Peptides against a protein of PDB entry 3H8D. Designs and how they scored, part 165

Target 1, 122 residues: chain A of PDB entry 3H8D
Amino acid sequence: DMKRQQRFFRIPFIRPADQYKDPQNKKKGWWYAHFDGPWIARQMELHPDKPPILLVAGKDDMEMCELNLEETGLTRKRGAEILPRQFEEIWERCGGIQYLQSAIESRQARPTYATAMLQNLL

## One batch from the design tools (peptide; made by RFdiffusion4, then SolubleMPNN)

Design b2_p24_5_s3 (from b2_p24_5, 10 letters changed)
Fold by OpenDDE base, seed 2:
Structure b2_p24_5_s3 (fold): chain B 122 residues (1-122), chain C 122 residues (1-122), chain A 24 residues (1-24)
Amino acid sequence: as target 1 above (122 residues)
Amino acid sequence: as target 1 above (122 residues)
Amino acid sequence: SAADEKLRWMLENAHLAGLEDPTP
């Protein structure tokens, strides 16, 4: 069987409250997604004034994108797609390894490419 | 057997003649590389004042990088690695499909991931 | 879902945050 394509995306965002402020007062956040084939495996958000948000499939489905990859429009947004390492570097810095490990151990994580890679690492 | 990793890189270059000129007079070129595992499969150069250069493994070995991927240091150069599509888009615009096809037909091309993908496309 | 709506909003406003626009 053919291995599912792993694709990663990043989009910047300005909070609605800052949208009409002066540029110097617009704090930028970052939204990240890892898609394992058509479905999201991991999601991550960097905020300028609160802790990072980490989400993994199975555990955090209610807080994650329910659209398949094609439905999101991410593949059609120039500059949105990023290299795997550009995602993983931030994921690691935010404690993503421990977060996903805990989700696996608690039997909350849905099996994905991410869970498989983590199990190979440990 | 495990599929070899396909990695793509892009670095800007300034012509030697422009190296010591004022910034406004430094014309920037672009060097592109596709590595099929440890070895280069395709190389491409965009110049500000001459036609693009296209090179494929087997045919153009004497004009291509002789270093393996790790020896190049490209993997350690921040911003050098690019998405496959960022390479392919330029490759296609420069006539790379026809160039590689001709190299295959003339039996000059070494089999690579690039030659296999082209054969799947045609 | 709320997550989907959030993503749509972010994509629609990404240009304001510095993401390059697609070529016409």
Scores: peptide ipSAE 0.370, ipTM 0.603, DockQ to the pose 0.503
Fold by OpenDDE base, seed 1:
Structure b2_p24_5_s3 (fold): chain B 122 residues (1-122), chain C 122 residues (1-122), chain A 24 residues (1-24)
Amino acid sequence: as target 1 above (122 residues)
Amino acid sequence: as target 1 above (122 residues)
Amino acid sequence: SAADEKLRWMLENAHLAGLEDPTP
């Protein structure tokens, strides 16, 4: 349902192995999520030293957040919520459009707001 | 119409008198705007050395942005757009609820998304 | 799940990575 609220979140992280290193040696990553209503539709991770990870609902469920949005606590974390474009810009840069498209074509993607938008774009 | 897109923006400003001062002496203010569709519904200014300025459509039209949203260029200014809560939190802290309420009660406020939301809250 | 635990960990440690309220 296109009436569902689309919400986007970003959390920086330092890998556990780097937690107690000198600040200059703490490599920062970024975790992103797109929630279509209560459920995650897309997830993305930027890492300082490896390729980005892209995940889409249906295809990558086992690797994605299974909590509903309220259960995650993201809505209560100050600074975590971001604008749609702040997600989409990175998503696009990371090849997310192609990734989601392929998931749709292979019938692995669960229908979400993201799949609908992409299908409308094509 | 409640279907209009609600968009929020924030821009820092330095007072003209401080423009050429040393960086440490440039006191920064913040300009905030809420657009209900193409037109501004609320405006707010935070100043480092004076009380916040709160403005609402209808009441304060002469002191508010007269450009439609597209004309402002805000949508094209990277980093200018903010989340609703980033506006509302400051609005509330500055007494915006009472300000808007008073404007409604005095019949000075033009109906906007903001007036509707407040009326629903009461 | 592992993903959920990861998220929880990230939220708990986000301050160490500089997550803060963007409000001036």
Scores: peptide ipSAE 0.370, ipTM 0.609, DockQ to the pose 0.840
Fold by OpenDDE base, seed 3:
Structure b2_p24_5_s3 (fold): chain B 122 residues (1-122), chain C 122 residues (1-122), chain A 24 residues (1-24)
Amino acid sequence: as target 1 above (122 residues)
Amino acid sequence: as target 1 above (122 residues)
Amino acid sequence: SAADEKLRWMLENAHLAGLEDPTP
């Protein structure tokens, strides 16, 4: 239901291989998540050395976070929560609209707030 | 209607008297706004030298922003938009709940998302 | 799951990547 809160999060990460390198040699990545109520609807990862990873509920469940929002601890991590637009801007730039649309058309996407909004937009 | 987007903004300000002072002598204040759809519902100001200013729609219209959200340019100001909790935490700390409640009881408050949420909470 | 463990690791090490500590 659209009554569910939509919450977005971002976590920076340094690759394990770079943990003990000098700061200039630490390549930073970004992990993103969109939660539709308690469950993840979309996930995205920006990496310095490879293409973005885009994941949507239903299609990519095996590769996405399985914890409910409370279990993740994201709501308790200061600085982790972001505005919807901060997620959507990156999502769009990474081809997320086309990715989600394809998942809907192939009947792979689980219905979420994200699928509903996209269907309203198209 | 609850279909309207709730958006929150924060802008730092330097007092006019401090404009040409050295950085260490510039006392920073903070301006906050809550927009219920296109119109402001709540406004708040944190000052270094005086008590917080709290304003609610209907009661304080003459002292609040008169521009609709688009006219303010806030949506185009990078870093201006904040999470609801970032507004509410400060609002609560400044006595905003009691202020808005009093405005409702005195029939001074215009119905907004803020008044509706407070009435649901009480 | 692997995804969950990855998230936990990222959260535990986020301070190394510049995210502020949630501890008051």
Scores: peptide ipSAE 0.365, ipTM 0.606, DockQ to the pose 0.456
Fold by OpenDDE base, seed 4:
Structure b2_p24_5_s3 (fold): chain B 122 residues (1-122), chain C 122 residues (1-122), chain A 24 residues (1-24)
Amino acid sequence: as target 1 above (122 residues)
Amino acid sequence: as target 1 above (122 residues)
Amino acid sequence: SAADEKLRWMLENAHLAGLEDPTP
């Protein structure tokens, strides 16, 4: 259903091991989520010292948020919500298009706004 | 068609009379736009020295942006795009709900995502 | 789930990473 609201969020994180270090030694990561209506469609993580993690609904459900959007509290966290392009730019740079395409072709992806948009593009 | 992308933009403006004044004397206004797909659905202006201006498609076409979204260049303007809530919060504060409702009741409003959402809310 | 707990932790500690506090 293309009437569902598409919302995007980003949360910075500092690893627990770095919490008590000097600011210059606190390496920051980023957690990203795309919600297609109440449920997550895509997730990605940027880490300071390892490759990005990409996750798509259907394929990676066990590693993705199981809470609905309301339950997460993301909509109430100031500064967490981002524009679609702020998500997509990073998604593209991390190889997200290829990752999602592969998930569709392998029949692992759950239908979402993201799968529909990709299928329209290709 | 609820499949159309809803996009929101904000641009600051300085009055022509203030262009050559010192920065402290350049009073800033704000121009806001809601695009329902390629065409503008709502517009508002915040002024430093007069009441806000509210405009809705169908009723106020002559005073609103006549360019499609691509023609405006807004999507290419860094910092111009804003979140839906950043628009709606100001819209609500300025009496936009009542303004749009009145336009619907008077049969002046063109059907848009905005009119549909309001009708769902009421 | 582990993913949910991770998100909760991140939200609770996001201020340490520079994210503003939620609106009251």
Scores: peptide ipSAE 0.368, ipTM 0.611, DockQ to the pose 0.452

Design b2_p24_5_s4 (from b2_p24_5, 10 letters changed)
Fold by OpenDDE base, seed 1:
Structure b2_p24_5_s4 (fold): chain B 122 residues (1-122), chain C 122 residues (1-122), chain A 24 residues (1-24)
Amino acid sequence: as target 1 above (122 residues)
Amino acid sequence: as target 1 above (122 residues)
Amino acid sequence: SEADERLEYMLENAELAGLRDETP
């Protein structure tokens, strides 16, 4: 079978509440995505003023991007694509391993490359 | 089975003949590697003064790095790791698809992620 | 091998090109 490409992206965002503030007062967040082929497998958000948000396919579908990778336009955004490790490092720091593991154990996670990798580690 | 991680690296090199020249007169080449898990699958060299060198596992083992990925230390070299597309773009421009295809057809190529991807395309 | 030696040489001189070693 065709092996799905694993691609990772990161984009900064400004909170809606800060959009109309002076540049000095805009706090950046970071949106991360892992795409397992055309579909998102994991999403993560780093916020300047609240805990990180972790999302995994299956469990968090309603909160995750519904666009396929091509539809997002992320591949066309210079500097948006990042290395796997750049995603995983943050994912790990945010407790992503445990989050995904819990989602697998509760049978909420949709099988993805990420679930497979984790299950190989365990 | 455990899915092997595809990792890509690029490092610059200076030709021996230019090593002792003034910095202005040093022409950089680029060494590229694709690792399919711990083992190199493809290697490529861009030279400032000669045609690119393309190498594929199985066919060109004697000319390719014999070190496994960990042994190379590439993963510990900041800026050495590159995106898959950064490798593939150059690979394609250098005729890598045809080179690998020919190696497959001649039964010289060792099966790798790269051979599998190409065979999926054909 | 010659290929390994070449790589090692390149890695040793990579700092001149702005690459730095990272600690695990």
Scores: peptide ipSAE 0.031, ipTM 0.531, DockQ to the pose 0.356; fails the geometry check
Fold by OpenDDE base, seed 2:
Structure b2_p24_5_s4 (fold): chain B 122 residues (1-122), chain C 122 residues (1-122), chain A 24 residues (1-24)
Amino acid sequence: as target 1 above (122 residues)
Amino acid sequence: as target 1 above (122 residues)
Amino acid sequence: SEADERLEYMLENAELAGLRDETP
């Protein structure tokens, strides 16, 4: 059902290798998630030193969060929830449209709000 | 089309009578807007000294913002855009569900994303 | 899963990056 609540989250992370370095030597990454109702539809990771990681439900389930939204605790993290556009802008810049489109065409993507919206855009 | 982008905004305002008072004597109100695509669907005003004002498209057009979203400049005002839940929580607490429901039942409400979502909730 | 563990690790360290838990 495409009427499910869409919620987006972002959290910063420090690489394990940088965990005990001085603050100036800790490069931040960013973890993004799109939840379509209780379950994740898209995940994205921005790393300071490697290409972005793009993940879509159905195709990349093994690499995506398996917890439902409530189990993640993200809703209780102040400042973690972001506007849809704050996710989509990064998603678009990272080639997310093409990535999700390819997943749909190859029949690897599970239907989500994201797949539906993309199909409406094309 | 219920696939239009839903965007929510909040801006503070100072009452005209308080405009030239000292900062400690300026009581803030809050203006809220829900845009369903380019046009406003709901408007809400929180006042420090009177009951909330609730407005819905179709019923309250004369009292609502007549500008399209782009014309308002809200999208360019830093900190004005808010999460859907930040609007809905206040809307719910102010009796917005009952207000919109009554407007639908009386055939005064114009169909919007808000009316559709309410009909799905009930 | 590995993905869940990674998220948990990030969340455990998120306070250091400015994210705070809200009171239930």
Scores: peptide ipSAE 0.148, ipTM 0.553, DockQ to the pose 0.349
Fold by OpenDDE base, seed 4:
Structure b2_p24_5_s4 (fold): chain B 122 residues (1-122), chain C 122 residues (1-122), chain A 24 residues (1-24)
Amino acid sequence: as target 1 above (122 residues)
Amino acid sequence: as target 1 above (122 residues)
Amino acid sequence: SEADERLEYMLENAELAGLRDETP
């Protein structure tokens, strides 16, 4: 089986509530996604004023992007793609390892590259 | 008759033409909708580089969302729903009062909560 | 309709912009 390509993306966002605020009052968030082949495996969101949101495939499907990678257009957004480590570093800081581990143990996580890697690590 | 619930929504969008540009060159727009019960009554779109688009039911049906509110999924999208005033403030700034008034006077506007409210105001 | 397709596109953008769906 051909190994699925692992691709990572990051895009900034401004909260809708901040749309009409002065630029200095617009709090920028960051949306991250890990795609295991065509499908999202992990998603996280950094917010300036609330805890990070961590999401893993299987467990959090209803809260995650349901589009395949190509449909998202992320591959066509300059600067959106990031290095694996750029994702993982933030993921780790946000408690992603524990979150995914719990999802695996509870059998809520869909098997992905991320689950496999974590299982190899633990 | 039970009064229809008035609900307002706002979601960001990126113009298709900007999809492939650098993030800094992606101009974010905003899509607004006012639903009078299940059906859209007003829609507006804010663009960074062109005049606002204002649409009212009856007159602009072909350019407006044809889905009922439930079908849109907006009610299930966190952060999409906004306060009435958040819509109205922008609506007013964009000339929405005059636009809707003209639609009423020309008998192009479908009667909605919005038309009723405006008629009460004028 | 074209309008609905446009909305869908906007909704997709919203999702990517951090406007996640709530659990039904």
Scores: peptide ipSAE 0.041, ipTM 0.433, DockQ to the pose 0.162
Fold by OpenDDE base, seed 5:
Formats: sequence, structure tokens, C-alpha cells
Structure b2_p24_5_s4 (fold): chain B 122 residues (1-122), chain C 122 residues (1-122), chain A 24 residues (1-24)
Amino acid sequence: as target 1 above (122 residues)
Amino acid sequence: as target 1 above (122 residues)
Amino acid sequence: SEADERLEYMLENAELAGLRDETP
């Protein structure tokens, strides 16, 4: 139900190719996740050298985190949790609204808090 | 409805009596607010020299912020917004669960996200 | 209201404490 807690996380990552480079040569990406209760609703990846990846539950399950929130350990990583707006600002900038909308319209999106919110906006 | 955005804020305050003292002599308190959509649902004040103050919508309206969220300017103050858990941890520690529960039981609390969440826990 | 005045005071304190407004 819509009473589920919405939690957002962000983790930096270094590309494998940059793992052993000097710090100045390590280009960081960012991994974002929105959890609607225990399960992921949206995932987003910002890469230093390729377009953002947007993923929504139902449509992109095979590419998304399959662990429940507790299993990820994200809640135990200091600095990983972010404010909703910190996620949404990037999501919107990356075309996430349109992406999710299309997933809803095509009936590919699993109902989540995100789908409900978007449906309220439209 | 429960689709309203939940946002939490914390700002420090210095007691008027300490306003003009040396920095080391300024005892900081903390003001916390939970907004359920545009309106405050819970308020909490941590004082350096007296017990915490807990306030819930409906019961304590006269003592709580009357401004809607936008009017407060809190959303525009860098560092003011905090994670839900950052509020809840302190709320729980200060006896907020029992306080809100009593307000619900006495029918003094206005229905908010906070009341709904607590009712789900009980 | 008194509550609003208190908030305003707290906001002023917050600014002094480094919680400044974000630039537009």
C-alpha cells in the first residue's frame, strides 16, 4: 500500500577500467535507487562517459537490483541515503518522468509509489 | 491523502540569553519539523537545559508553526532538510511515539501521515 | 503568531550557524 516508506540511496562507483588509476584519473559514476518499502521502484545510473541509465520496476526487473532493501545493506552505509528530492532532481533531469510515463502507458511498469505519484500529476 | 510528500527539517537555535555571548557560551538547541504535504504534522524542540518539547498537529496547533512549508523558507535553506530517520530517531528517543499515541487515543490529534503510520504499527 | 516569530528567530540563528539559503 501507499503507506510504505519511500527511501532513496546514492552510491558512487568507479569504473573497473579506472580502478587502479591515480585518483585524479578515476571518473566517478553514481548509482541511485528508490525503494518503495522493501523493493526497488526505480534505479538510475549516471556514468561519466555514457548516457544515464533509467530503470523502473516491472519493465526493467532483469536489470535492476533484486535484493530487498535490507539485503542491500544500503541502510547501513553512512552517506548512502539521500533525500527524495536529491533523487528526483536527477531523475527529472535525466528524463525519468517521460521514461516512467511510457512504462505506465505501455503497461510495463509495476505499480509503485512512483507510478502512483506520476499518475496523480497527469 | 497519504500521497503527500513527507519532508523533515532541522535548524539550530541559540537561546536569546546566549545570543550575544561568546561562541563557546552559546548553547544550541534544535528545532525539528515534520511536514505532511504543505502543513506541519509534528514539531520537536531540543533544548540545552530543559526537557524536549513534542508537538503534534491537532493537539498543539497553537504552539506549532502556522506557516505552510513554502512560507517557512525551510526548503530553501541549505542543510535544513533532513532524512526521515534523522527525525524519527530523535522523536522516538524523546518519547514521541507515546506522545502521539496519547494524542490519537484522546482524539486530539489531527489525522496526518504520522498518525497513520503509528496506527499501522499498533 | 508566536510560533511563527519563534521560527523566524530560529531561521535567523540557522543562517548565522551556516545554514544559508541556496542560491536561485
Scores: peptide ipSAE 0.030, ipTM 0.531, DockQ to the pose 0.351

Design b2_p24_6_s1 (from b2_p24_6, 17 letters changed)
Fold by OpenDDE base, seed 5:
Formats: sequence, C-alpha cells, structure tokens
Structure b2_p24_6_s1 (fold): chain B 122 residues (1-122), chain C 122 residues (1-122), chain A 24 residues (1-24)
Amino acid sequence: as target 1 above (122 residues)
Amino acid sequence: as target 1 above (122 residues)
Amino acid sequence: SKGTERLNYKLKLYEENPELRLPE
C-alpha cells in the first residue's frame, strides 16, 4: 500500500572497541532506517573506517531490523526521527539507487514504497 | 588449542519496545558469551517473554558476536565477566548440552573448547 | 532466522550497553 506512512530514523553508534576510549578517540557511526508503514524498507549503516552498508527489504531481511516500527521504540527516541530527504541524501550518496535497482532486477527486493518510487524514477 | 583462556561474560539488555517505559515496566533480558581465547565459542540469550536462544560457533556464526574478545570491550566493562559455572549453569538449564551435541553430530559445530569438553563428557 | 536474531541482538544490547551498539 503506497499510502502507508513513510518514516525515517537515524541513531548513532560507537564501536565496542572504542567505548572506553576518551571521547575524542571514539569514532562514531550512524544507523539509518526507512520504514514503509510498520515494516522496514531500507537500512543503511555509515561506518568511520569501512564502506557504508546498504540493505533493502526482501534481499537483506536477515541483516535488517526484524522489529516493526513500534517494537523498535524509535518513534519514542528523541531526535531519532529525521526528514525523508535527510535519509535520501545519504542513501543516494552511498549508491543506494543502484543497489536497490539491482535488487529489483534480480527479483530479490520485496515490493515497498522505495521500490515503487525507484520504478517511477527510471 | 585447549590451553586457550576460557572467559565468560554476561550483560543485561532491555527490549527496544520497553526502553522508554517506566523502570518497573522494563523487562530485562540477559546476554551471555563464552570466549575460547579471543573468539566466541557459545552465546546465549535469556528473554523475559520468549524461549532462550542458544548459539554455538560454526553453526550460528551469523547470529553470534563477530568481534574478538578485545574488540568487544567486555574485559573492560565492570561486572560483565562471570565465573565459568555461572555460564554453564544457565547453559545446561536452557538445554545447551543437547544443542551443542546436535551441532557436533550434524557436523555444524566448529571445534572449540566447548565441543571438546562435551565430547569428554559423553 | 540467523540474521534477524543478530539484528535483534544489536538492538537489545543498545539499552544497557550503548557501547555495543553496532549495526551489522
């Protein structure tokens, strides 16, 4: 259902190895999620020292958040919710369009708002 | 190498859905790990509202901690390290012996101190 | 599933152990 609410979230993470370092020596990563209604459609991880990780529903279910949106508590976490463009800008910069397109073409992607929007774009 | 140091850890977790509830409404789970030298041999998760999760090296690598012991920072987390018996008591109670045995018999378990000890027991 | 459990593990650990908050 394309009329499902699209919601986007971002939370920081610190590598376990850095957790007991001085603040200036803790390298921060970022976890991003796009929820198409209650279920995750896309996930993205920015790391300080490795390539970004891109994940799309259907293809990468095993590596993505299995909780529905309410179960995550993200809607109740202050500052976690972001604007759509704040997600999309990073997604595009990380090669997300090509990644999702490839998942669609290989028939690995589960239909989501994201897949539908991409199919409208191309 | 059976002479590797065996170290055990336990840390609590709160379900994401409960994170913003009042403290009395937060159901606590527990995460347990057995490290055979630098690498995890067994992992165990106790949940407040579902069956325990048991994981063994080789079989469940994708679901287990991928970091070596030093990378986790667990050795530096006060109160995280536990005695061997504190792990084993829970492991046994959760059916860990049978789980590990089955993993050995199916040739899914990676050889560890845990597999060796079980093979000595049976 | 293995991957789901791993993700759940990461999310669960966030509350009590923020330093272990790593996406997969």
Scores: peptide ipSAE 0.074, ipTM 0.496, DockQ to the pose 0.133; fails the geometry check
Fold by OpenDDE base, seed 3:
Structure b2_p24_6_s1 (fold): chain B 122 residues (1-122), chain C 122 residues (1-122), chain A 24 residues (1-24)
Amino acid sequence: as target 1 above (122 residues)
Amino acid sequence: as target 1 above (122 residues)
Amino acid sequence: SKGTERLNYKLKLYEENPELRLPE
């Protein structure tokens, strides 16, 4: 149930188009993930030049990380793991609550810790 | 039409789980792409420990490179571009002809140089 | 999945460009 370990991660990414530019011309984005146990529950991408991408399990499986937590190696990457609040603050700012709510209402969201928490708050 | 420039690329990848292993324990896969003009037409992934992944435009858009060719930076990456035959040989060995054919028959494939060539051969 | 592909693409970029890698 909700006793699964909730873990959050953030890693930077550089746009492929900026890959070969000088450092000052490389604009960083950020990739965020919430894992509910071994499986991803939410994913978010912050971009320097386009709107945030919000993804929730069930609805957006095809666009989310397909690897389980262990397969990602994120737990072994120094500096990748973040605090829950560090994820949630950005999630909220990006409209994640409304996005997840809509996914629940449309029956597109797979039940996760995230859906449960949202449903408890409403 | 078919006058669009056809370009092919290959880059190595390491499994996320192997990312932090010693070099001798990192098994390399290979990522292949066929671009029909600015957009990807076919993608293929060779893995050291699982079957090849074959992807064709239209059917597998969500699992393929979403960036146009210029955005990928592949044209600027030394050693990334390969000859058509270097792609096609592997594509054929992986069952790509049958995969693309099935996608055409099921009306899932988007028309590309690849679909046109296949249809001309059959 | 698509997400894996996107991640794979990112990972590929990271392998070839260490500066793009996740912080270690």
Scores: peptide ipSAE 0.099, ipTM 0.523, DockQ to the pose 0.200; fails the geometry check
Fold by OpenDDE base, seed 4:
Structure b2_p24_6_s1 (fold): chain B 122 residues (1-122), chain C 122 residues (1-122), chain A 24 residues (1-24)
Amino acid sequence: as target 1 above (122 residues)
Amino acid sequence: as target 1 above (122 residues)
Amino acid sequence: SKGTERLNYKLKLYEENPELRLPE
């Protein structure tokens, strides 16, 4: 059912290794999430000192948020919600289209709004 | 230095494959840790549908918790801390003594409180 | 270790975002 609301979020995080260092030594990362209704469909992490991490539902469940959208409280966190294009722009830049496509072709991806949209573009 | 405080913890986890299923279909695993001061010495995972996983510092660092004890927040998580014997009973039942002994003999184990105690018993 | 991977993820994210933590 692709009638579910698609919602996108971004929050900062500090690496565990840096959490007790001085603020100037805390290198900020960014955590992105795409929720297809109540469940996460895609996740992405940007880091200042390593490659992006791209994650898709079904394939990468172990490394993805385990909470449903309501449980996360993200909808109530000021400044967390972003526009669809703000997610997609970064996703595309990081090679997310190819990543998701490969997950679909290998039958690792769980069907989501993201998989449906990608398949419609092909 | 064996004067470090020995602390033991247990927390549940749900398999990624079950995270979106009904609660009755979420099979709970258990994650155990032994910290020798700030650093993990032993780790153990119990699963409902597969053999236990036993891990010892030095040998299995790649599969063990990468955070120091303070970073984990386990000391502040209600119900997470357990008695030494609550860890050791499960460790022994899962063959942990033999596992650690083999790691020591193969020179894979990093010296910890656990290795010292085992060597004292021999 | 699957359990370790899950824990490491949680700790990485939840340390800075307590609202994402599971209920105790």
Scores: peptide ipSAE 0.098, ipTM 0.527, DockQ to the pose 0.087; fails the geometry check
Fold by OpenDDE base, seed 1:
Structure b2_p24_6_s1 (fold): chain B 122 residues (1-122), chain C 122 residues (1-122), chain A 24 residues (1-24)
Amino acid sequence: as target 1 above (122 residues)
Amino acid sequence: as target 1 above (122 residues)
Amino acid sequence: SKGTERLNYKLKLYEENPELRLPE
């Protein structure tokens, strides 16, 4: 099962408060996803004016993307796919390791490639 | 199977563009759902500034609530449950009969209590 | 409610990224 393909994506979004402002006044956020095979394992949202949101499968399912990878169309969206390290760099900077670790320890995290890799690292 | 309980719900939502505006500037939309037993059969979204959205199971699964009724917590949310006619009145006004009929004819609709009742009516 | 939270998430994401609303 750990042979599932790991794929990472990033797409921009405009914060709701800025939707109808002039283009120069629209601050861009970023939506990140890590897919462990067909299903999301981690999600991250960067906002221009509030703390980043970190989400992990099992714990945060209600706040995460519910579509499988194919259903999202992300694999067909030009410029959406990013390198693993491009996700991990931001994830680490935002405290993702500690967040995922805590979710594992509290038994809230669903086992994923991300949980397995973290357990190997620790 | 047609003995499944039919339950209807309505909850308000604030459009994303209004999330951080003053309360007086937040226009309320309405989210409607028809559950055929544990699973959603129809969904409807009323917006203050765009046409209503009509959704039927099978055709529009990707845009509809993916949670079963118990998972939604709607049965435990005070004021969420509405009478069947309170849903149907809005559904009919929004062209729901024609929408569902077209979905049946195109073989896109999943059979539900709603499809069965419509077939009895026509 | 959890259902309301889920709805809010979908509205936020799908309005900005319509492609995520449609099965591709």
Scores: peptide ipSAE 0.073, ipTM 0.497, DockQ to the pose 0.073

